Peptides against a protein of PDB entry 4XPM. Designs and how they scored, part 14

Target 1, 160 residues: chain A of PDB entry 4XPM
Amino acid sequence: VMLHSKNVKGFLENTLKPYDLHSVDFKTSSLQSSMIITATNGGILSYATSNNDVPKNSINEINSVNNLKMMSLLIKDKWSEDENDTEEQHSNSCYPVEIDSFKTKIYTYEMEDLHTCVAQIPNSDLLLLFIAEGSFPYGLLVIKIERAMRELTDLFGYKL
Target 2, 67 residues: chain B of PDB entry 4XPM
Amino acid sequence: DIKGTIAFDTHGNVIESTGVGSQRIEDIGDLSKVTLDAEGFAQVQGDSLLVHLYKRNDITLAVYTSA

## One batch from the design tools (peptide; aimed at target 1 V24, target 2 Q43 I59 L61)

Design b1_p12_6_s4 (made by RFdiffusion4, then SolubleMPNN; from b1_p12_6, 7 letters changed)
Fold by OpenDDE base, seed 4:
Structure b1_p12_6_s4 (fold): chain B 160 residues (1-160), chain C 67 residues (1-67), chain A 12 residues (1-12)
Amino acid sequence: as target 1 above (160 residues)
Amino acid sequence: as target 2 above (67 residues)
Amino acid sequence: IKDFLRKLAELY
């Protein structure tokens, strides 16, 4: 089954849903944003946001999109730096993971008051990026993005 | 009898917290060093709360009880 | 408590 762009958008929208632990009184907020971006330039290939109460083509929408572009670029740059820095790869903010024999890394980044995490889709030129509120715990964010990554096998090895 | 919970990973990052656990995130440092039994359990006495620990698959759970 | 912990762990 091929993952088309429309399916990717829907997939990202689903990742926005809050995490609710039923066994304990714990529920997160929704992710603010979920994106697939290029590892080369930080360009957004697909994205989803929780704030859908913005009219299309409005100045507010443009600003929101621009903000996402900025965040994407900044995180891509940080990711690129870390991928070329052995020390950063051994920091507490880097989670090496293996998915179906493919190795990748999950990085957590604090961006102002937001909690973010990014991971290279295995052997690809693509990054998966989650942006959450500061109240979203990093440990759970890592678990969330890892599980999401496991559903993107069609993009493994994707080269631009 | 449960007053709160904390779950954290091997990096010491919080996965979830509830109740008094949300106010005791700083305990993770010490809890991560506790020696667990063969089944992955331990108990640690706090100031006024008892902490029940369980670790499985690189995730540690802490449950706070009054006794 | 142990049972609760085990069940909670299964969520992850």
Scores: peptide ipSAE 0.688, ipTM 0.948, DockQ to the pose 0.859
OpenDDE base, seeds 1, 2, 3, 5: peptide ipSAE 0.688, 0.688, 0.686, 0.688; ipTM 0.948, 0.948, 0.948, 0.948

Design b1_p12_7 (made by RFdiffusion4)
Pose (drawn by RFdiffusion4):
Structure b1_p12_7 (pose): chain A 143 residues (1-50, 63-86, 92-160), chain B 67 residues (1-67), chain P 12 residues (1-12)
Amino acid sequence: VMLHSKNVKGFLENTLKPYDLHSVDFKTSSLQSSMIITATNGGILSYATSNSVNNLKMMSLLIKDKWSEDENDTNSCYPVEIDSFKTKIYTYEMEDLHTCVAQIPNSDLLLLFIAEGSFPYGLLVIKIERAMRELTDLFGYKL
Amino acid sequence: as target 2 above (67 residues)
Amino acid sequence: FTEEEIEKTIEK
């Protein structure tokens, strides 16, 4: 099994969109970046930006390790269930940036959202949880 | 009138904020400790501003008005 | 939360 590079890229581009509420006068900026990376090496499989390529590689590996350390050390952590599949959503403050990361269930891949410091964490968590519901094709993807 | 709002989750993280809500994010620590009535409502205040609380689906809404 | 729910919250 392999990834359909163009469609995953398009998916990540779609996850970039900001929230724009009218019930209250509230709107976020769009995500800074959205990436799918390996849980193993932190290598980037696909990404979308709304800063630079060099900067994404560094952040990705860093969040991969932070996630890896938390995932087996016997912040916020949200246990989630999707169609009886379990994963966990972590938030990490990366300098002035807000990030969410979660392992795609039973996969060797992580989904990573990078947003500005003004993007509320609770909202970022909801965005990534719903986005993961669209990634059933990637559940169990093994390297 | 409504002077502001804050919505936050069970971890106390913010989902959204407007008005004075964005200036009073620190209120969440106290607000999250408020025990709501049987229907999910409460009213509390730190100062001249009245905070109306409603919680459903693990999301608390706080709206700020005058008392 | 909708506008109606916000109004209701104030009414309560």

Design b1_p12_7_s1 (made by RFdiffusion4, then SolubleMPNN; from b1_p12_7, 4 letters changed)
Fold by OpenDDE base, seed 1:
Structure b1_p12_7_s1 (fold): chain B 160 residues (1-160), chain C 67 residues (1-67), chain A 12 residues (1-12)
Amino acid sequence: as target 1 above (160 residues)
Amino acid sequence: as target 2 above (67 residues)
Amino acid sequence: FTKEEIEEAIKK
């Protein structure tokens, strides 16, 4: 069963929630953005953002969306390069994971003052992308995106 | 009494830090080399603090206490 | 790790 676009949007909105460790009284900020993009072109298929106080169809909203498009393209390019670089795949910024016998890799990237994390949805042409503030630890971003990926089994093997 | 904590992953990335641990992130390099027992525990005496190491799954938690 | 687990482990 394929996820409907509205369901995907709701899912991404849910991923924006902060990570609360509870045990050590540590809580992160909310994600700035959560996106599903194409691995081929970096095009945005669905996205969610925090602090949506911007009026709809305003110039500020357009600028925000354009910024996301730019970020998506840049991260896709970096991801593509790393996927073709054995050395980068063995760096401390690459986390190989296996979900239900499907293998994928999680990459972390510093983008300006933001912390980003991206992973290919297993056997698909899609990438899941998290963008957070610099205060969001990379280790928790990796855990967060892995757990989120486990809920996207309907998109496993999705080809454009 | 706990003076601080550091949690880090197998790549040495900080997951969380509190108290004095926030000022001792550089300790991760040495702490990651410590051999843990079969249950994933170890104690390391530092310059002034005792570090209790606990590893569960791929996350290592360092707890700084007075001796 | 929970606070309880940490405290118990330290006591050990």
Scores: peptide ipSAE 0.120, ipTM 0.700, DockQ to the pose 0.680
OpenDDE base, seeds 2, 3, 4, 5: peptide ipSAE 0.017, 0.049, 0.075, 0.021; ipTM 0.658, 0.615, 0.664, 0.590; seed 3 fails the geometry check

Design b1_p12_7_s2 (made by RFdiffusion4, then SolubleMPNN; from b1_p12_7 with E3K K8E E11A)
Fold by OpenDDE base, seed 4:
Structure b1_p12_7_s2 (fold): chain B 160 residues (1-160), chain C 67 residues (1-67), chain A 12 residues (1-12)
Amino acid sequence: as target 1 above (160 residues)
Amino acid sequence: as target 2 above (67 residues)
Amino acid sequence: FTKEEIEETIAK
């Protein structure tokens, strides 16, 4: 059963929630953004943002969406370059993972003062992208996106 | 008592940090080189603090204590 | 700090 667009949006909204480690006194901030984008052109198919105090159809909303589009494209480009670079695939910014026998890679990228991570949904033309503040640890961000991707099995193998 | 903690992955990236650990992220480089025993434990004297290391599932936790 | 607490922390 394929995920409907509304279900995907709700899923992405859920990923925005902070990560709270109960065993120690540590809690992250919320993600700034969570997106599913195309691996081909970096186009946004679905997204969620934590900052919901911007009125709809306002200039500020348009600017924020434009910023997301720009970030999406930039990260897609970096991802594409790294996917074609064996050295980058063995760097500390690349995490090979396997989910239900499907292989993919998680990449971490610093974008200005933000921490981002991106991963190709296995065998698909889609990327899952998290954008967080600089205070969000990369290692935890990687764990978060891996676990989130395990819930997107319906999108595995999706081709545009 | 625990003065702080750092958890980091095999890439040296931080997973979490608390207390004095938040101010000692640079220790990860040295801590990652420490040889752990068969159970994944080690102790390292660092400055005025003792660091307790435990690694499981490719994640290392460093716990800083006074003794 | 017990081993159990450490394991719990690592498990996240």
Scores: peptide ipSAE 0.160, ipTM 0.772, DockQ to the pose 0.154
OpenDDE base, seeds 1, 2, 3, 5: peptide ipSAE 0.144, 0.141, 0.131, 0.148; ipTM 0.772, 0.757, 0.772, 0.767

Design b1_p12_7_s3 (made by RFdiffusion4, then SolubleMPNN; from b1_p12_7, 4 letters changed)
Fold by OpenDDE base, seed 5:
Structure b1_p12_7_s3 (fold): chain B 160 residues (1-160), chain C 67 residues (1-67), chain A 12 residues (1-12)
Amino acid sequence: as target 1 above (160 residues)
Amino acid sequence: as target 2 above (67 residues)
Amino acid sequence: FTKEEIEEAIAK
């Protein structure tokens, strides 16, 4: 089954929802952004953002989109470097994971005051990218993106 | 009588925290070095708090109590 | 972690 662009957009929007554990006094903020980008060029194929209060076609919207483009490019570059760096792959910022017999890695990156994590969709030319506030714990962010990745099996092996 | 909690993974990264645990994230460095028993449990006496450690599925939970 | 799991951990 092929994922259509609208379905992917809706999926990313749902990942923005905060984590709320009612049994204990713990709740996170919403993700700032959720994106699928190309591993080759860092181009954004789909994205969702929690900051939807910006007027359409405004200069602020353009700036926000440009900011996402810049962040995606920077993270893609860092990811590419780390994929060719054994030391970085063994750091506490790298989580090797296996989903349905497919292997991938989840990387966490500090982007200014933001917490980000990125993972290659298994055997694909695509990366899934989460951007959150600094208050969002990295450990939880990793769990979140791993679980999200498990719902993107249709994109496994996707080549541009 | 729980004063707070910290849950962290094998990389030392926080998963969740509550109460005084949210203010003691720096404890993870020392807590991660504590040897747990066969049931994945340990107790560590802190400054004025007792820390109860419980590990399962590569996640460690630290519970802070007064005693 | 659930409240029950926390209580169980403390009880040990």
Scores: peptide ipSAE 0.121, ipTM 0.879, DockQ to the pose 0.842
OpenDDE base, seeds 1, 2, 3, 4: peptide ipSAE 0.113, 0.087, 0.063, 0.051; ipTM 0.813, 0.852, 0.877, 0.874

Design b1_p12_7_s4 (made by RFdiffusion4, then SolubleMPNN; from b1_p12_7, 4 letters changed)
Fold by OpenDDE base, seed 2:
Structure b1_p12_7_s4 (fold): chain B 160 residues (1-160), chain C 67 residues (1-67), chain A 12 residues (1-12)
Amino acid sequence: as target 1 above (160 residues)
Amino acid sequence: as target 2 above (67 residues)
Amino acid sequence: FTKEEILETIAK
C-alpha cells in the first residue's frame, strides 16, 4: 500500500503532538517541525510545523519554510558525513535500531538551541527528521522517532 | 515522598525529568555506573537525598526521595 | 513508590 502525500502529511502532523506523562508532572512541548526529506539533496518531500498561525503567502511563512529548507540541508549534510564516519556511528549521538529486520540509525543533532534527530527510513532514499525545542529531552526524542518510523513501513525501500 | 525523577537511556540521554531530578541531570553519569540487582533495582545515598534506581528495557528511572 | 508506578513511568 502506497502512502499518499496527504496521508504522510497527516502522519507528520500527528508526530507534532506533545508527550504527556500522566503519572508524573511531565509534559513536553509540541515538536517544532516534522519532516521527510531526501537523503541525497536534503529536499523536503513533506513537512509539518506547530506554528500554523502565520498567514499563507506571507513573508513570515516564506522565511519559515526557507528556514526549514536550510535546516534540512544542514542536517542532511551532517548525516551524510556521519554515515561515513565510524567514530560518529559509535558515539552517544547515534542509536542503531532494527525495525522488522531492517537496520537504520537515529542521530541526534543540536542545532543552535534546538534539539533535532534524524533517521534514514530503512533501505530508502528518505530521512525522517524531528525538530524540537531545547526543553525536549534527546532520549525521548529518539524514542519518539523510532516509534514513528515503525509506522512508516510503506516507505521502507523507497527509492527516488 | 518523591522529590523528583530522572529517566535516561543507555546513552545517558534524558527521557524525562521532574522535580529535583530536573536539577540533577549531571547525576546521570554516576547513576549509569551503579550495579543493579537481579530485578534491576538499586539504591544510592546522595548528599541529602536517596536515589532509587530501576532499569528495564534499557531505560533507567531514578527516583529521588528524602533520606 | 511501587514497581507498577515505575513501570508506568518507563513504559512511554
Scores: peptide ipSAE 0.129, ipTM 0.856, DockQ to the pose 0.149
OpenDDE base, seeds 1, 3, 4, 5: peptide ipSAE 0.092, 0.109, 0.082, 0.081; ipTM 0.897, 0.875, 0.897, 0.895; seeds 1, 3 fail the geometry check

Design b1_p12_8 (made by RFdiffusion4)
Pose (drawn by RFdiffusion4):
Structure b1_p12_8 (pose): chain A 143 residues (1-50, 63-86, 92-160), chain B 67 residues (1-67), chain P 12 residues (1-12)
Amino acid sequence: VMLHSKNVKGFLENTLKPYDLHSVDFKTSSLQSSMIITATNGGILSYATSNSVNNLKMMSLLIKDKWSEDENDTNSCYPVEIDSFKTKIYTYEMEDLHTCVAQIPNSDLLLLFIAEGSFPYGLLVIKIERAMRELTDLFGYKL
Amino acid sequence: as target 2 above (67 residues)
Amino acid sequence: IEDWLKERAEDF
């Protein structure tokens, strides 16, 4: 099994969209970046930006390790369930940036959102949890 | 009139904020400790501003008005 | 306010 590079890229581009509420006068900026990376090496499989390529590689590896350390050390952590599949959503403050990371269930891949410091964490968590619901094709993807 | 709002989750993280809500994010620590009535309502205040609380689906809404 | 909060909560 392999990834359909163009469609995953398109998916990540779609996850970039901001929230724009009218019930209250509230709007976010769009995500800085959205990436799928390996849980193993932190290597980037696909990404979308709304800063530079060099900067994404560094952040990705860093969050991969932070996630790896938290995932087996016997911040916020949100246990989630999707169609009886379990994963965890972590938030990490990356300098002045807000990030969310979660393992795509039973896969060797992580989904990573990078937003500005003004993007509320609770909202970033909801965005990534719903986005993961659209990634059933990637559950169990093994390297 | 409504002077501001804050919505926050069970971890105390913010989902959204407007008005004086964005200036009073620190209120969440106290607000999250408020025990709501049987229907999920409460009213509390730190100062001249009245905070109306309603919680459902693990999301608390706080709206600020005058007392 | 109470009716407004209940209706607002449906957005979540």

Design b1_p12_8_s1 (made by RFdiffusion4, then SolubleMPNN; from b1_p12_8, 8 letters changed; failed a check: a repeat of another design)
Amino acid sequence: IREYLEKLAELY

Design b1_p12_8_s2 (made by RFdiffusion4, then SolubleMPNN; from b1_p12_8, 5 letters changed)
Fold by OpenDDE base, seed 4:
Structure b1_p12_8_s2 (fold): chain B 160 residues (1-160), chain C 67 residues (1-67), chain A 12 residues (1-12)
Amino acid sequence: as target 1 above (160 residues)
Amino acid sequence: as target 2 above (67 residues)
Amino acid sequence: IRDWLKELAKLY
C-alpha cells in the first residue's frame, strides 16, 4: 500500500464541497479543512482548505498551516484518549461503523466554535479529519466522513 | 402545506433542518421517543402543526405541515 | 406524504 499525495490531496479538496440536498432547501457551507493525519503523532500527511485567499509562502499562510497542525495534534490526542475510554466510545460523540467488514469509529468534537469529525481509516495508522463551521450539523458531518472513508479503501491497512 | 423539515440520527444529532424545523431542533428529544408503526411512520400534533415522522436505517425524518 | 417521506429518506 502506497500513499499517493497528489491523488489524496485532490480527494480531500473534493470533500470540501458543500453538501446540497436538492429535494429540500438545505445546503451547507464548505468544509474549512479536510486532512489525513497520523494516528501516532497527529502529523499532517495531506490537507485541503477552503481558504485559498491567502498567498502562498505568506506569513498568513504559514500561520494557517501552523493552526492546522495545532488542531490536528489536539484532535489526535483527544481521539487517542477516547480510544482508550470505554465510556467515551459509548457516548453520543462516537459512531461505530463498518465498511466492507472493517470496523472503525467516527468521533465528533467541538473545537472552539468549529465542528470537527475524525475517524481512523480501517486497520491503518491514519486518521481522516474534517473541520467545519459551527453551523454544519454533526449528524451530516458524520455521514459525510463515512462516505468519504468508503472511497479510501486503498489506504485501509496502511502502516507508517 | 410543508412548513419545514428535520432529519436526525440515533444520537439525536441533526442531519438537516429547513423552514420551521430549523427553529424546532429542541423537538428532537421528544420526537425520538415517539412510537412508530410497523412501517416506520408516526404523526404527532403540536403547536398548530402536524409532524409526520419516518425512520429508516437509523435516520428519522420529521416533516412539519399545517394539516 | 408517506411515499414522499420514503423517497426523501433515500437522500440520506
Scores: peptide ipSAE 0.676, ipTM 0.950, DockQ to the pose 0.875
OpenDDE base, seeds 1, 2, 3, 5: peptide ipSAE 0.667, 0.666, 0.643, 0.669; ipTM 0.949, 0.949, 0.948, 0.949

Design b1_p12_8_s3 (made by RFdiffusion4, then SolubleMPNN; from b1_p12_8, 7 letters changed)
Fold by OpenDDE base, seed 4:
Structure b1_p12_8_s3 (fold): chain B 160 residues (1-160), chain C 67 residues (1-67), chain A 12 residues (1-12)
Amino acid sequence: as target 1 above (160 residues)
Amino acid sequence: as target 2 above (67 residues)
Amino acid sequence: IRELLKKLAELY
């Protein structure tokens, strides 16, 4: 069963929420953005952002969307390069993972002052992308995106 | 008497840090090299703090205490 | 202390 676009949007919005460890005094900021993009050309299929202070149809909104488009393309390009580079796949920025017998990789990328994490949804033409502030630790970001992907089984094997 | 914590993965990336642990992220390099016992535990004496280590499922937790 | 560590580690 394929996830409806509305359901995907809601899912991504939920991923924005801060990670709060209740037993220790640790809480993150919200993710800046969460996106599902195409692995082929970095096109954004769905996205959510924590920046809710931008009026719709404003120049600032257009700029923010354009920024997301730019970032998605840049990250897709880097991901594509790494997927074709055996050495990069064995770097400290690559996390091989297995979800329900499906293998995929999680990559962490520093984008200016932002911490990003991207992973191919297993056997699909889609990438899940998290963008966070620099204060968001990479180790936790990896865990977060892995757990998020486990809830996207409907998208496993999705081909464009 | 926990003074702080650090959790990190096998890549040396931080998962979380609290208290004095937040100021001792550089310890991860040395802590990752510590030999753990069969149950996944170890203790390392620091400058003024004792570090208690526990590793499970590729995640290492370091807890800093005064004793 | 070991039991405490185990308990805390379950958070991850």
Scores: peptide ipSAE 0.579, ipTM 0.943, DockQ to the pose 0.855
OpenDDE base, seeds 1, 2, 3, 5: peptide ipSAE 0.576, 0.577, 0.577, 0.576; ipTM 0.943, 0.943, 0.943, 0.942

Design b1_p12_8_s4 (made by RFdiffusion4, then SolubleMPNN; from b1_p12_8, 7 letters changed; failed a check: a repeat of another design)
Amino acid sequence: IREYLKELAKLY

## One batch from the design tools (peptide; aimed at target 1 I143, target 2 I15)

Design b2_p13_1 (made by RFdiffusion4)
Pose (drawn by RFdiffusion4):
Structure b2_p13_1 (pose): chain A 143 residues (1-50, 63-86, 92-160), chain B 67 residues (1-67), chain P 13 residues (1-13)
Amino acid sequence: VMLHSKNVKGFLENTLKPYDLHSVDFKTSSLQSSMIITATNGGILSYATSNSVNNLKMMSLLIKDKWSEDENDTNSCYPVEIDSFKTKIYTYEMEDLHTCVAQIPNSDLLLLFIAEGSFPYGLLVIKIERAMRELTDLFGYKL
Amino acid sequence: as target 2 above (67 residues)
Amino acid sequence: TLEDLYNELMDEI
């Protein structure tokens, strides 16, 4: 099994869109970036930006390790369930940036959102949890 | 009139904020400790501003008005 | 009402 590079890229581009509420006068900026990376090496499989390529590689590996350390050390952590599949959503403050990361269930892949510091964490967590619901094709993807 | 709002989740993280809500994010620590009535409502205040609380689906909405 | 505002906010989220 392999990834359909163009469609995963398109998916990540779609996850970039900001929230724009009218019930209250509230709007976020769009995500700074959205990436799928390996849980193993932190290597980037696909990404979308709304800052530079060099800067994404560094952040990705860093969040991969932070996630790896938290995932087996016997912040916020949100246990989630999707169609009886379990994963965890972590938030990490990356300098002035807000980030969310979660393992795609039973997969060797992580989904990573990078937003500005003004993007509320609780909203970033909801965005990534719903986005993961669209990634059933990637559940169980093994390297 | 509504002076501001804050919505926050069970971890106390913010989902959105407007008005004086964005200036009073620190209120969440106290607000999250408020025990709501049987229907999910409460009213509390730190100062001249009245905070109306409603919680459902693990999301608390606080709206700020005058007393 | 406050509950209606809450429901509207949640629909937009």

Design b2_p13_1_s1 (made by RFdiffusion4, then SolubleMPNN; from b2_p13_1, 7 letters changed)
Fold by OpenDDE base, seed 2:
Structure b2_p13_1_s1 (fold): chain B 160 residues (1-160), chain C 67 residues (1-67), chain A 13 residues (1-13)
Amino acid sequence: as target 1 above (160 residues)
Amino acid sequence: as target 2 above (67 residues)
Amino acid sequence: SLADLFDKLLEEI
């Protein structure tokens, strides 16, 4: 079954769920946002947010969507720069990973007080982007996005 | 007997922290350099706490105890 | 044991 818009939206909503590590009694907040964006121009193809108490078509909703668009564009630009920077690819903010014989990279970016992670869906023109509160540890955020990408095999190789 | 924990990856980034571990994130730098035995285990005496280190699959867990 | 604690953690992440 191929992933269509409805399935992708539901997938992203599911990624918002927090970690609850019972073994050590550690729990995170939910992700603030989860998005699939284009690597070309940072356009949002699909997104989910944990803050759903804003009325539709309200000024607050418009502002929140605009904020996501801004963050998407900024992160895409940073990602594009890093993909052409050998030093950045060897920093502690870059995690080379392999999924089903496909190689990709996970980048962590501090955005004001937020913790973000972005990764190119293998061999595709798409990026997966997680935005979390500053209390969400980067190491765990990286693990989360890697696990999520393993569930997006239908998007591997997707070209615009 | 556990006073806190820190889990971290090979990049030195935190995976989780609890208790006194949350106040000792700066320990990761030194803990990452500790030589582990064949089972991926080591003990390190801290300032007032004993640190139990476990590593597997590029993940390290530090458990802080009083003894 | 603490080793068991680590195993449980690894299963949860």
Scores: peptide ipSAE 0.787, ipTM 0.955, DockQ to the pose 0.857
OpenDDE base, seeds 1, 3, 4, 5: peptide ipSAE 0.787, 0.786, 0.786, 0.786; ipTM 0.955, 0.955, 0.955, 0.955

Design b2_p13_1_s2 (made by RFdiffusion4, then SolubleMPNN; from b2_p13_1, 8 letters changed)
Fold by OpenDDE base, seed 5:
Structure b2_p13_1_s2 (fold): chain B 160 residues (1-160), chain C 67 residues (1-67), chain A 13 residues (1-13)
Amino acid sequence: as target 1 above (160 residues)
Amino acid sequence: as target 2 above (67 residues)
Amino acid sequence: SLADLFDKLLADI
């Protein structure tokens, strides 16, 4: 099944939803952003943001998008470096995972006051990227992105 | 009576925290080193609080109660 | 029990 751009956008929008852990009365904020970017250049193929209060075509929106582009590039660069650094791959910021016999890694990165995590979609040229507020705990963020990636099997093996 | 909770993974990263647990994230370092029994349980006496630990499948849940 | 709470937590995640 081919995952079309509209389907990807909708998927990313759904990932923005917060956690509500009723068992322990813990709630998170929504993700600020969710993106599919290229592993090669950090280009944004699709994205969703929870900031719906910014008027379209406003200066604030433009700045927000530009900031998103900047963050994606920075995270891609850091990811690329870490993928070539054995030491970084053994840090607490790296989670090796296996999904349907495909191996990948989830990385957590602090970006200013934001909590981010990124993972290569298995055997693909694509990265899934979550950006959350600093109050969003990393352990839960990692679980979130792993669960999300399991729903992106159509993108496994995608090459640019 | 639960005063708070912390859940964390094997990397020491928080999954969730509530109540007094939110104020004691630094406990994770020590809690992660606690030897659990065969069923995955342990209790640790802390500063005026008792910490109940349960670990399964790489997730540890710490529950804080009155000592 | 603590184990029950754990199970509920896992279910919420």
Scores: peptide ipSAE 0.782, ipTM 0.955, DockQ to the pose 0.941
OpenDDE base, seeds 1, 2, 3, 4: peptide ipSAE 0.782, 0.782, 0.781, 0.780; ipTM 0.955, 0.955, 0.955, 0.955

Design b2_p13_1_s3 (made by RFdiffusion4, then SolubleMPNN; from b2_p13_1, 8 letters changed)
Fold by OpenDDE base, seed 2:
Structure b2_p13_1_s3 (fold): chain B 160 residues (1-160), chain C 67 residues (1-67), chain A 13 residues (1-13)
Amino acid sequence: as target 1 above (160 residues)
Amino acid sequence: as target 2 above (67 residues)
Amino acid sequence: SLADLFEKLLADI
């Protein structure tokens, strides 16, 4: 079954929700953004953002979208470089993972004061990208994106 | 009496931190090297706090207490 | 107990 655009958008919106670790009284902020982008060009196929108070078609909205496009492109480029760099793949910023017998990698990237992580959806031309505030710890961000990818099995093997 | 916590993964990245743990992120380097028992537990006497370590499935929790 | 706290944390994650 193929995920429709509305389903993907709703999924990404749900990923924005913060972690609330009641046991230790730790709670994160919401993700700033959650995106599915192309691994080839860094184009945004779908996205969600926690900044929904910006009026539609406003200058602020345009700037926000443009900013997401820029971040998407930059992160895609870094990801592409790392996929061809054995040393980077063995750094603390790379997490090899296996989901349903499919192997992929989660990368963490510092983007100015933001914490980001990106992972190729297994065997696909797509990347899942989370952007969070600097207060969102990387270890938890990695767990979050891994759990999210497990819900995207319909996109496994997706080719453009 | 818990003074704080740090949870971290095998890459040394923080999963969560609270209380005094938030001020001791630099401890992860040393804590990650502590030998745990068969149940994934250890205690480390710090400068002024006792650290209780629990590890399972690549997740380590450090709990800081006064005693 | 602190062991219980750890279990709860694992469950929260």
Scores: peptide ipSAE 0.791, ipTM 0.954, DockQ to the pose 0.824
OpenDDE base, seeds 1, 3, 4, 5: peptide ipSAE 0.790, 0.790, 0.791, 0.791; ipTM 0.954, 0.954, 0.954, 0.954

